# Designs tried in a protein design run: peptides against a protein of PDB entry 7RZF. Part 42

Target 1, 358 residues: chain A of PDB entry 7RZF
Amino acid sequence: PFQEEHLKQLYKIVPIKDIRNLYVTFPIPDLQKYYKSNPGHYLGHLIGHEGPGSLLSELKSKGWVNTLVGGQKEGARGFMFFIINVDLTEEGLLHVEDIILHMFQYIQKLRAEGPQEWVFQECKDLNAVAFRFKDKERPRGYTSKIAGILHYYPLEEVLTAEYLLEEFRPDLIEMVLDKLRPENVRVAIVSKSFEGKTDRTEEWYGTQYKQEAIPDEVIKKWQNADLNGKFKLPTKNEFIPTNFEILPLEKEATPYPALIKDTAMSKLWFKQDDKFFLPKACLNFEFFSPFAYVDPLHCNMAYLYLELLKDSLNEYAYAAELAGLSYDLQNTIYGMYLSVKGYNDKQPILLKKIIEKM
Target 2, 358 residues: chain A of PDB entry 7RZF as posed
Amino acid sequence: PFQEEHLKQLYKIVPIKDIRNLYVTFPIPDLQKYYKSNPGHYLGHLIGHEGPGSLLSELKSKGWVNTLVGGQKEGARGFMFFIINVDLTEEGLLHVEDIILHMFQYIQKLRAEGPQEWVFQELKDLNAVAFRFKDKERPRGYTSKIAGILHYYPLEEVLTAEYLLEEFRPDLIEMVLDKLRPENVRVAIVSKSFEGKTDRTEEWYGTQYKQEAIPDEVIKKWQNADLNGKFKLPTKNEFIPTNFEILPLEKEATPYPALIKDTAMSKLWFKQDDKFFLPKANLNFEFFSPFAYVDPLHSNMAYLYLELLKDSLNEYAYAAELAGLSYDLQNTIYGMYLSVKGYNDKQPILLKKIIEKM

## One batch from the design tools (peptide; aimed at target 1 L68)

Design b2_p18_2 (made by RFdiffusion4)
Pose (drawn by RFdiffusion4):
Structure b2_p18_2 (pose): chain A 358 residues (1-358), chain P 18 residues (1-18)
Amino acid sequence: as target 2 above (358 residues)
Amino acid sequence: AKTELLDMEDFVLNIMLS
């Protein structure tokens, strides 16, 4: 649907709720026919990746961006999109051309070195282990899912869809990586600062927007010279699991969790798993404090401190959330709260690091 | 924040196709 008359354009949209965002839209052909190599998931794993020396961490270091989501958006049949959607700070709206410039800097940093064998082997191993201990399904919604993807795949791999990968073909990685060029951009800015500046309006919904077609100054400033920032490829993962042993049932087996420790400092509830036999467990905690909800100031500093702890610890723990260990730490009325769940091998390192950062 | 981005995504594409 994107003919070349309406390419290289930058809209400005006025919202109702106060948000600020930047959407970078590329068009690409259909790649649902390529469901073995999956080049869109490769570029999605290399673009939207938090951690040391990556696209998001440098935009956090310049103070412009809270978070960004990569990957490719799939629309209808026979055509596909690719999206880099970002949200903005107060002075992140002043430097949009520089943000998109850094986006093509990281794209060119990934075009000078291109394919990687160990990233494909690592992602395939991760999908294979994440498929081997696939948990049970709720019978409603699961049959709708496997009847939702029954149109595309044959009868043998109705289940093993986007789980098992056979081959690493760098030609398709290079093909989809070539289609991401500044002749193929469609920038869209959402900001509430364009209240009285909008000429055009939407008939169906009633929203207002613009047409600021990007002059060629910034296009030929985008693709001209793009060496690097301080970017780097992600490093070897250490949260990949290795212990897949189901520990045996002990003498004191109980059907409900029993109180084992009762002190004036803490209490526990413990139950070995009897039904599922998956090498994974969930640990949860609820820390209490009478000072958490005393007045609005003390009920306000709690969200700020806990949020800055999440801010400063996502850079470390995104590899744990990517390997299958997810944690969550949010505030409650009484006190604060913690819940770490996932594979059975790497809970101590993650929970201990959470405490010592806390 | 990431949920707000994904909720607004189809809306911006509809304007873009208009």

Design b2_p18_2_s1 (made by RFdiffusion4, then SolubleMPNN; from b2_p18_2, 10 letters changed)
Fold by OpenDDE base, seed 3:
Structure b2_p18_2_s1 (fold): chain B 358 residues (1-358), chain A 18 residues (1-18)
Amino acid sequence: as target 1 above (358 residues)
Amino acid sequence: MVEELQRETDKVLRILLS
C-alpha cells in the first residue's frame, strides 16, 4: 500500500509517441471480493460518462480534453487503483490543475447526490446485454482467460462474474468515493513538452520522467472543490433494450430487399434477417430534395443544416451508443442519408428523437 | 495502433503504479 510519502505526487513523463495524456490515480482497497456489486464500475460509469452535465462534456466545452476514461485497475496484491485518464489538448496541457479541480468538483457532486440505485440498475442491464450478446471469442484465448480468473471466482460464477451485477451496495460505492480525495492522488502528465526537463529514467523501458511533490496550496485548492452547477447526474438511458424477441422467418422471405410500400412520397424496402438471428435492425433512410445540390449556396446550407442537426443530437449519442444503438447522418448529392443501427427494441425512440430535431 | 497505444499506457502506468 502507498504510504503518505507516495501520495500527492506529480509525474511528468516523456512519451515516445506524440501524445498528451493526464492520469489521475487513487489507491483503493482490493475490490475483487465485491465483484457482485462492482462499486468501481458504478463510479467509472458516472465519471466516464459523456452525456450532458458529465465531466467530459464540461472539459470538452473548455477545449481542454478530447476523451475521458474512468475506472478501476488492478494494482499490486491487496490494493487497486481508480484511474481517471484524459486525452489532453494543447490548451488542456496548460490547465491540468483546473482539469483536476473539475474532476474533484464532479466527485463532490457524486458525494452530494449519493449512490443511485437506478444507475446501478442501468449498469446491471447494460452488462447483462453485453454478456448475452458477447461475440464468440477464440477458444484458446477464452480458455486462458477463464483459467486466469478461476483464482478469483467460484467455478459456477466464473463465466458471469465479470458481467453480471447482482447486489446494490451503496456502502461500498461511498467507501470507494471516500478514497477519491486530493490527499490520495497520484498524477501523471504525459507530453513531449517535458523532453529535456526530466531527471529520472524508468528501468524497464527507459522512459524519461520527473517526479515532483504537488504543492500543498494546489492540494488545498482541490480539497476545497465546490459544487459546480454545470455537473449533473445523467438522465435515465431510455435506449437500453428490454425486449430481445426474434420474430420467426416469414415463409415469403426473400434473400434480397423487397419493396413493401410504394407511395408518391416514399418507397420502403425490407429484408428479414435470415443469417444472424439477432434482435437487431438496420434502418436506412435516403431523403431526396431537388434543392440539396442545385447550387453552391444550397449545398452549403444543406451541409450546415446537417452539422446543426448532429450537434442537436449529441445529447443522445452517448446514451444510444452505451445501449448498442448508433446513428449516422450524411449529406448526399440528392439530399440526406440517415442510418439507425443496433438493437431493434428502442430504435423507434432514437428515430423519434432524430425526427423531433429535424 | 491500439496495441502500440496500449504499450505507451502500460509504460506510464508502470511509473504511476510503482
Scores: peptide ipSAE 0.210, ipTM 0.806, DockQ to the pose 0.353
OpenDDE base, seeds 1, 2, 4, 5: peptide ipSAE 0.186, 0.182, 0.206, 0.168; ipTM 0.813, 0.798, 0.823, 0.807

Design b2_p18_2_s2 (made by RFdiffusion4, then SolubleMPNN; from b2_p18_2, 10 letters changed)
Fold by OpenDDE base, seed 4:
Structure b2_p18_2_s2 (fold): chain B 358 residues (1-358), chain A 18 residues (1-18)
Amino acid sequence: as target 1 above (358 residues)
Amino acid sequence: MVEELRELEDKVLRILLA
């Protein structure tokens, strides 16, 4: 385990590729034995959330960060890391201290709200869905993976251990959250801007880096992180499927889409899945307007409309994605195309949200 | 997102774990 001298360190790392990344890492206890509750996943889900009021949402709004990942990572024996990793913009590279301040503000929000059983339940449900409908992996890779994880899990649980949550442990969530403090931080900044400014070389890959102590004043600034009113817990994910019933094949099912509705205003084609037998559907809508492509002005207006519509739907995009739903909106020469794909159970909810924004 | 690894993560982690 890291001693105090190993904490509050900043690493400036030179990448081979032109990338800008920030890794904010916290040594935490080994949580392997707690895989049934997986408190690190709970925290990763919230810290890595992309919805309104999330850490990422705020950092994006500032133009500092493109993507964010949060979660636990294996360390050496007896400990692991909790890592918050972000992709930095050029501007974000100049505001790393402020980015990390926002991270601690969000963490402080999590402390203030306390562990939420409903959030755990969502994680449990999402993981159960992921397990149940896991795609076929390449046998060689899969067997190798399973062989590796057999060192960590009982044989009877080896297939489920990474997915199935069983126990809500608010005490463990609080324990991990208590480790996510400025005094326990190790920071790495990855940028080509550090070329020629490094004094160390990593042994294995020859990566050039510089190590510095984070100033006490900066640590204190992070320790004094207050509640930022922009940060909110996510709302309940209404898109998580609960019904996985597969309807029987109709006797008259055609191998091609059949026209099941034909009116002056609409045509509807339907094709039942006869191959995959998944509780999924693809809803495709083509909207026709004689005005959509009549002239450049109308074309541009249609484009702008769709961009605004997409923007208005961003609040649902991440929650839908987590739940295995997706949507697509495209301009066509005839009007607009809408697609809703994924688990069929909550597609009507997503579709309703889209229509309400149209 | 949760627990998604980036390309340089292993290199960075080696430095962070040293």
Scores: peptide ipSAE 0.131, ipTM 0.826, DockQ to the pose 0.428
OpenDDE base, seeds 1, 2, 3, 5: peptide ipSAE 0.114, 0.117, 0.109, 0.126; ipTM 0.820, 0.806, 0.773, 0.824; seed 1 fails the geometry check

Design b2_p18_2_s3 (made by RFdiffusion4, then SolubleMPNN; from b2_p18_2, 9 letters changed)
Fold by OpenDDE base, seed 3:
Structure b2_p18_2_s3 (fold): chain B 358 residues (1-358), chain A 18 residues (1-18)
Amino acid sequence: as target 1 above (358 residues)
Amino acid sequence: MVEELKKLEPFVLRILLS
C-alpha cells in the first residue's frame, strides 16, 4: 500500500504519441471480495457519466476535456486504484488544477446526496442486459479468462460474477468515496509539452517524466471544494429495456422489406428478423421536403436545423447509448434521414423524444 | 464511460501504480 510519502504526487509524463491526458488516481482497498455489490462500478458509473449535470458535461462546457473515464483498476496485491482519466484539450492542459477541483466538487456532490439504490438498480439492470446479450467469445480466450478468475470467484458464480450485481451496499460505496480525497491523490499529466522538462526515465518503456509534490495550497484548495450547483445526479434512464420478447416469425414473412402501409404522405416498409432473433429493431425514416435543397439558403437552413436538433437531443444520447439504443440524424438532398437502432422495447420512448424536439 | 479504463496507457500506469 502507498504510504503518505507516495500520496499528493504529480507526474509530468512525455508520451511518444501526441496525446494529452490527465490521470487522477486514488489508492483504495481491494474490492474483489465485494464483487456482488461492486461499489467501484457504482462510483465509476456516476463519475464517468456523460449526461446533463455530469462531471464530463461541465468540463466539456469549459472547453477543457473531450472524454472522461472513471472506475476501478487492479493494483498490487491487497489494494486497488480508482482512476479518473480525461482527454485534455490544449486549453484544458492549462487548467489541470481547476479540472481536478471540479472532480472533487462532483465527488462532494456524491457525498452530499449519498448512495442511491435506484442508481445501483440501473447498474444491475444494465449489466444484466450486457451479460444476456454479450457476444460469443472465442473458446480459447474465454477459457483462459475463466481460468484466471476462478481464483477469485466460486465456480458456480464465475460465469456471472463480472456482470451480475446482487447486493446494494451503501456502506461500501461510502467507504470507497471516503478514499477519493485530495490527501490520497496521485496525479499524472501526459503531454508532449513536458519534453525537455523531465529529470527521470522509466525503466521499462524509457518514458521521460518528472515527479513533483503537489503544493499544500493546491491540496487545501481541493479539500475545500464546495458544492457546485451545476453538478446533479443523472435522471433515471428511461431507455433501459425490460421486455426481451421475440415475436414468432410470421408465415408470410418475406426475405425483403414489404410495403405494409401506403398513404398520400407516407410509405412504410417492414422486414421481420429471420436470422438473428434478437429483441432489436432498426427504424429508418426518410423525410422529404421540396424546400430542403431548392437553393443554398434552404440547404443551409436545413443543415442548421439538424445541428440544432442534434444539440437538443444530446441530453438523451448518453442514456440511450448505455441502454443499447442509438440514433442518427443526417441531411439528405431530399430532406432528412433519421435512424433509431437497438433494443426495441424502449425505441418508442426515444422516438417520442426525437419527435418532441422536431 | 467506465470500461475504457482497461485501455489505459501501460507506460502511464506503470508510473502511477509503482
Scores: peptide ipSAE 0.275, ipTM 0.870, DockQ to the pose 0.401
OpenDDE base, seeds 1, 2, 4, 5: peptide ipSAE 0.271, 0.268, 0.273, 0.262; ipTM 0.871, 0.866, 0.871, 0.861

Design b2_p18_2_s4 (made by RFdiffusion4, then SolubleMPNN; from b2_p18_2, 10 letters changed)
Fold by OpenDDE base, seed 4:
Structure b2_p18_2_s4 (fold): chain B 358 residues (1-358), chain A 18 residues (1-18)
Amino acid sequence: as target 1 above (358 residues)
Amino acid sequence: RVEELQSLTDKVLRILLS
């Protein structure tokens, strides 16, 4: 267990690669026994969320952070860490204190709102989807993961333990939130800018670093983190599939896409899956316009249009990705290409959202 | 994103755990 002397520490680490990362870490109790409720995953889902009103959205808007990951990680025996990891911009490297302040503002928002059962249910549903299709989508990674899991879970639960959420435990969520405090923080900043400014070397990899105490004034600033009105809980994820029915293979199924609609304005090709038998579809749309690339001006306008369209759809991108849906929009020499891929159940919802923004 | 900490996390964590 970390003693008080080990808390409120800042590590400045020199990377080999030109990277800028921030790790904000909190010692938490061992939550392994609570795998059925997985309060760390619940908090990781919210803190790591990328939708509107998320921590990442705000930090991106300021130009400080590119990516954010939140979650629990195993530590020493009887101890875990909750970690918020961000990829820093050059500007973000100068605003680490403010970034961490925003983290605590978001955590304070989570305390104020309290545990949400619907969020837990979404996590449960997402994990159930991942579990149901893990073996069908990525065969290579399964065996190595099982070996690691066998050390932690009964053999009978090894296959399900990582994915099976069964118990909503708001008390455990609150317990973990109570550990996510400035007085319990360990911070690591990874940047080449610390080269020549370090006084320690890590034994295993020879990583150069400096350890410093975080000033009490900074800790107090973080302790006084207010409710930032820009932070909001995510909206319900409309893209989570609930229907996994696979339609029977038609007797007239062709090995190649068949033209099933041929009109003056549209042609439609269809191929039923005859190999994977997954409740997934790929919808590909090619739009043809004689005006799209008639001249450089039209080409540039078409490009700008798609960039604006993509930007307007960013609010759905993360939720869709979590639900196993994706979309792509590209300019073509003939016009525009749209692709919607993933679980077929909620593809119409995503497609509708795209069309509404067009 | 949730729980997929970057590869450098282990190196950083070793420093944080030391």
Scores: peptide ipSAE 0.176, ipTM 0.836, DockQ to the pose 0.450
OpenDDE base, seeds 1, 2, 3, 5: peptide ipSAE 0.169, 0.162, 0.166, 0.174; ipTM 0.837, 0.833, 0.839, 0.836

Design b2_p18_3 (made by RFdiffusion4)
Pose (drawn by RFdiffusion4):
Structure b2_p18_3 (pose): chain A 358 residues (1-358), chain P 18 residues (1-18)
Amino acid sequence: as target 2 above (358 residues)
Amino acid sequence: AADLNADFEEYFPIILNA
């Protein structure tokens, strides 16, 4: 649907609720026919990746961006999209051309070195282990899902869809990586600061927007010279699991969690798993404080402190959320709260690091 | 991140019909 008359354009949209965002839209051909190599997931794993020396961490370091989501959007049949959607700070709206410039800097940093064998082997191992201990399904919604993808795949791999990968073909990685060029951009800015500046309006919904077609100054500023920032490839993962042993049932087996420790400092509730036999467990905690909801100031500093802890600890723990260990730490009325769940091997390192950062 | 995706789906028809 994107003919070349309406390419290289930058819209300005006025919202109702106060948000600020930047959408970068590329068009690409259909890659649902390529469901074995999956080049869109490769570029999605290399673009939207938090951690040391990556696209998001540098935009955090310049104070312009809270978070960004990579990957490819799939639309209808016979055509596909690719999106880099970002949200903005107060002075992140002043430097949009520099943000998109850094986006093409990281794209060119990934075009000078191209394919990687160990990233494909690592991602295929991760999907294989994540498929081997695939948990039980709720019977409603699961049959709708496997009847939702029954139209595309044959009868044998109706289940093993986007789980098992056979081959690493760098040609298709290079093909989809070539289609990401600044002659294929469509920038869209959402900001509430364009209240009285909009000529055009939407008939169906009633929203207002513009047409600031990007002159060639910034296009030929985008693709001209792009060496690097301080970017780097992600490093070897250490949260990949190795212990897949189901520990045996002990003498004191109980059907419900029993109180084992009762002190004036803490209490526990413990139950070995009897039904599921998956090498994974969930640990949860609820810390209490009478000072958490005393007045609005003390009920306000709690969200700020807990949020800055999540800010400063996502850079470390995104590899744990990527390997299958997910944590969550948010505030409650009474006190604060913690819940770490996932594979059975790497809970101590993650929970201990959470405490010592806390 | 989930709010960002919800905003994107809210405003993607404008980009497509523009």

Design b2_p18_3_s1 (made by RFdiffusion4, then SolubleMPNN; from b2_p18_3, 13 letters changed)
Fold by OpenDDE base, seed 1:
Structure b2_p18_3_s1 (fold): chain B 358 residues (1-358), chain A 18 residues (1-18)
Amino acid sequence: as target 1 above (358 residues)
Amino acid sequence: MKELLENYDKYEPVLLRA
């Protein structure tokens, strides 16, 4: 276990590649025995959320961060780490202290709201879907993975243990949150800007770095992180599928799309899946407008329209993605193209959201 | 849960073993 002397440390690391990354790491207890509740996954889901009111949304709005990942990672025997990793912009590299302040503000928000059973239920449902419809892995890789995890799980649970959540344990969520404090932080900044400013070399990879204690003043600033009103828990994910019924193949099913509706303003083709037998659908819409490509001005206006539309849909994009839904919007020489793909159950909801923004 | 960036493993010795 890390002693107090190993905490509140800042590492400035020189990468080989031109990357800018921030790692905020917290030592946490070994959570392996709590796999049925997986409190680290719960926290990773929220901290790594990309929707409105999320940590990433705020950091992106400031132009400091491109991407954010949060979650638990295995450590040495008897402990784990919770890590928040962000891809920094050039500007973000100058605001690392403020970025970390925002992280602690978000964590403080999670403490204030307390553990939410509905969030756990969403994680449970998402993981159950992922398990049920998991793609076939290469047998050799899969067997090796299973062999590795047999050390951690009973044989009867080894196939499900990584996916199936069974127990809501708010006490364990709070326990992990109590470890996500400034006094327990290890910070690493990865940037070429530290070239020639390092004094240590890592033994295994030859990585050049500098280690410094984080000033007590900075730790205190993070400890005094207030509630930031911009941070909110995510809304319920309305796109999580619940119906997985596969309709029987129609006797008249054709190997090609059949025209099922023909009107002056629309044509509709339908093809039932005869190959995959998944509770998924692909909805494709081609919109025709004589004005879409009539001249450069109209073309640019159509482009701008779709960019604005995409921007307006960003609030749903992440939730849809988590639920196994995707959409695509493209300009065409004839107008626009819309595609909605994924689990069929909630596609109408996503489609309605798109249409309402159009 | 998104996987941690691939580059983390390169810095793990600095971050986790130091």
Scores: peptide ipSAE 0.052, ipTM 0.789, DockQ to the pose 0.494
OpenDDE base, seeds 2, 3, 4, 5: peptide ipSAE 0.033, 0.050, 0.049, 0.040; ipTM 0.767, 0.778, 0.780, 0.781

Design b2_p18_3_s2 (made by RFdiffusion4, then SolubleMPNN; from b2_p18_3, 11 letters changed)
Fold by OpenDDE base, seed 3:
Structure b2_p18_3_s2 (fold): chain B 358 residues (1-358), chain A 18 residues (1-18)
Amino acid sequence: as target 1 above (358 residues)
Amino acid sequence: MKELLENYEKYEPVILRA
């Protein structure tokens, strides 16, 4: 376990690759025994959320961060880590202190709101979907994985333990949140900008780094992180599938798409799945406009329209992705192409959202 | 995710042990 001397440390690391990463690490208790509630997953889901009012959304709006990941990681015996990892922009590299302040503001928001059972339920449902529709793993790799985890889980639960949440434990969520404090932080910044500015070499990989104590004034600044009104809990994910019914194959099912509707303004082609038998669909829409590519002005307007449309849909993109839905929008020489893919149950909801923005 | 994790393993000794 980290002693006080190992906390409040800043590591400046020189990468081999041209990367800019920030790692904000907190030592936490071993949570393995709490796999049924998985409080680290709950917190990772919220901290790593990409929707409106999320940590990432705000940090992106500042131009400081490209991507963010939050979650628990195994440590040595008897403890784990909670890690927030971000991909930094060049500008973000100059604002690391402020980025971390925003992290603590978001964590403070989570404390203020308290544990939410509905968020846990969404995590449970998402994990259940992931488990149910998990792709076949290679037998050798799967057997090796199972053999490894047999030490941690009862034999009867070994197949489900990594996926199936069973218990809402707000007390454990709060316990982990109480460890996510500035006094417990270890910060690592990975950037080539530290080349020639390091004084230590790591023994295993020869990684060059510098270690510094984080100034007490900076720690105090993070300890006094106020509620930032831009941070909000995510809205309920309306895209999570609940119906997984597979319709029987029609007797007249063709191996190719059949024209099922033909009108002056639209043609509809349909092919039933005869191979995979999944509760998934692919919806493809081709929109034709005589004005789309008539001249350079109209081409640019059509392009700008789709960029604005995509931007307006960003609020739903992450929630849809989490729920196993995706969409694609493309300009074509004839107009526009829209694709909606994934679990069929909530596709109408996503399609409606797209149409409402159009 | 995968690339971030692959890069993390190289720096893990510094991040988690130093």
Scores: peptide ipSAE 0.158, ipTM 0.813, DockQ to the pose 0.600
OpenDDE base, seeds 1, 2, 4, 5: peptide ipSAE 0.148, 0.135, 0.153, 0.150; ipTM 0.815, 0.800, 0.810, 0.808

Design b2_p18_3_s3 (made by RFdiffusion4, then SolubleMPNN; from b2_p18_3, 10 letters changed)
Fold by OpenDDE base, seed 3:
Formats: C-alpha cells, sequence, structure tokens
Structure b2_p18_3_s3 (fold): chain B 358 residues (1-358), chain A 18 residues (1-18)
C-alpha cells in the first residue's frame, strides 16, 4: 500500500518519441473481486466521456488537450490505479496544473451527482453488445489470455467476466471516487522538454526522469476545486441497440442492389446482406444539387455548409460511436454524400438527428 | 487507444513503483 510519502508526487519523464502526455494516477484498492460491478469502468466511462459537458470537451475547448482516456489499471501487490491520461498540446504542457484542476472539478461533479444506475445500465448494455459481436480472437492469444484470467474469475464466468456487468454497486463507485483526491495523486508528465533536466534513470527501459514532490499550495488548490458549471453528466445514449434480430434472406434477393423506389426526386436501391448475417446496415445517400458546383462561390458555400453541419452533429458523434454507429458527410461534384453505418436498430434515430440539422 | 497504451507501458514502471 502506498504510504503518504509516496503520494503527491510529480514525475517528469523524457520520452523517446516526440509525445506530450499527462498521467494523473490514483492508487485504489484491488477491485478485481468486484468485476461484476466494475466501478472503475463506470468512472472511466464518465471521466473519459467525449460528449458535451465532458472533461475532454472543456479541455479541448481551451486548446490544452487532444485526447483523454480514463480507467483502472492493475497494479503490483494487491492494489490498482485509476488513471486519467491526456494527450497534451504544446499549450497544454504549460497548463498542467490547471488541467488537473479541471479533472478534480469534474470528479467533484461526479461526487455531487452521485452514482447513476442508468449510466451503469448503459455500460452494461454497451459491454453486452461488444461481447456479443466481438471478433474471433487468435486461438493462441485467446488461450493465453484465458489462462491468465483464470486466477481471478470462476471457470464458468471466465469467458464473460471482462464484458458482462451484473451488479450496480453505488457504494463501490463512491469508494473509488473517495480515492480520487489531490492528497492521493501521482502525476506523470511525459515530454521531451524535460531533456537535460532529469536526475534519475528507470532500470527497465533506461527512461530518464525526475521525481518531485507536488507543492502543498498546488495540492490545496486542487483540494479547493469547486463545481464548474461547464461540467455535466452525459445525456442518455439513445443510439444503444436493443434489437439484434436478423431478417431471413428473401427468396428473390439479388446479388446486386435492386431498385425498390423510383420517383421524380429519388431513387432507392436495396441489397440484403447475404454474407455476414449481422444486425447492421449501411445507408448511403447521394444528394444532387444543380447549384453545388455551378461556380467557385457556390462550391465554397457548399463546403462551408457541410463543415457547419458536421460541427452541429458533433454532440451525437461520440454517443453514436460508442453504440457502434458512424456517419460520414462529404461534398461531391454533384452535391453531398451521407453515409450511416453500424447496428441497424438505432440508425433511424441518428438519421433523424442528421436530417434535423440539415 | 492501443498505441497509447503501448507507450504508457514504457512509463508505467516509474508510476507504479512506490
Amino acid sequence: as target 1 above (358 residues)
Amino acid sequence: MKELLEEFEKYWPIIERA
């Protein structure tokens, strides 16, 4: 177990590659026995969320962070870490203290809202989808993985334990949140800017680093993190599929798309899947406008329109992606192309959202 | 995500060590 002397530490690490990363880490109890509730996954889902009101959204809006990941990692000697990892911009490297302040503000928001059963249910449903439709793993890799996890899970559960959530445990979520405090933090900053400023070498990889105590004034600043009104819990993900029914292949199914609707303003082609038999569809729309490329001005206006449309859809992009949906919007010489792909169940919802923004 | 995790493993011994 980490003693107080091992907490409130800052590591300045020199990478081999030209990368800028921040790792905000917290020692937490061994949660392996709580795999059925997986409170670390719940917190990782929220802290790592990319939607409006998320930690990443705010840090990205400031130009400090490109990407953010939150989650638990196994540690040595019967403990774990909760880790918040961000890819830093050059500007973000100068604002690490403020980035971490925002992390604690978001964590404080999670404490104030308390554990949400609906969020757990979404995690459960997403994991169930991921498990159900996971690709076949290579036998050797799979057997080695299973052999490793047999130490932690009952034999009957070993195939599902990593994916299937069963128990909502708000007490465990609160317990982990209680460990995500400034007094328990271990910070690592990875940047070439620390070259020539280090005094230690890591034994395994020869990585150069410096270890420093985080000043008490900085810890106190983080301890006094208030509720930032920009942070909000995500809205319910309406794109999570619930119906996975595969329709039988039609007797008259053609190997090529067939014209099923022909009107003065639209043509619709359809091809049933005869190969994969997944509850997925690809919807492709080509919009034709005689004005799209009539002159350079109209071309630029069409481009600008599409960029604005994409920006207006960003609020749905992450939620759709989590649910196994994607969309693509492109300018064409004739107008615009729209593609919607993924699980078919909630595609109409995503398509409606796109159309409402058009 | 996988690439970020692979790079992280190089620095993990520094963070994990008490």
Scores: peptide ipSAE 0.349, ipTM 0.852, DockQ to the pose 0.538
OpenDDE base, seeds 1, 2, 4, 5: peptide ipSAE 0.264, 0.311, 0.329, 0.314; ipTM 0.829, 0.834, 0.845, 0.843

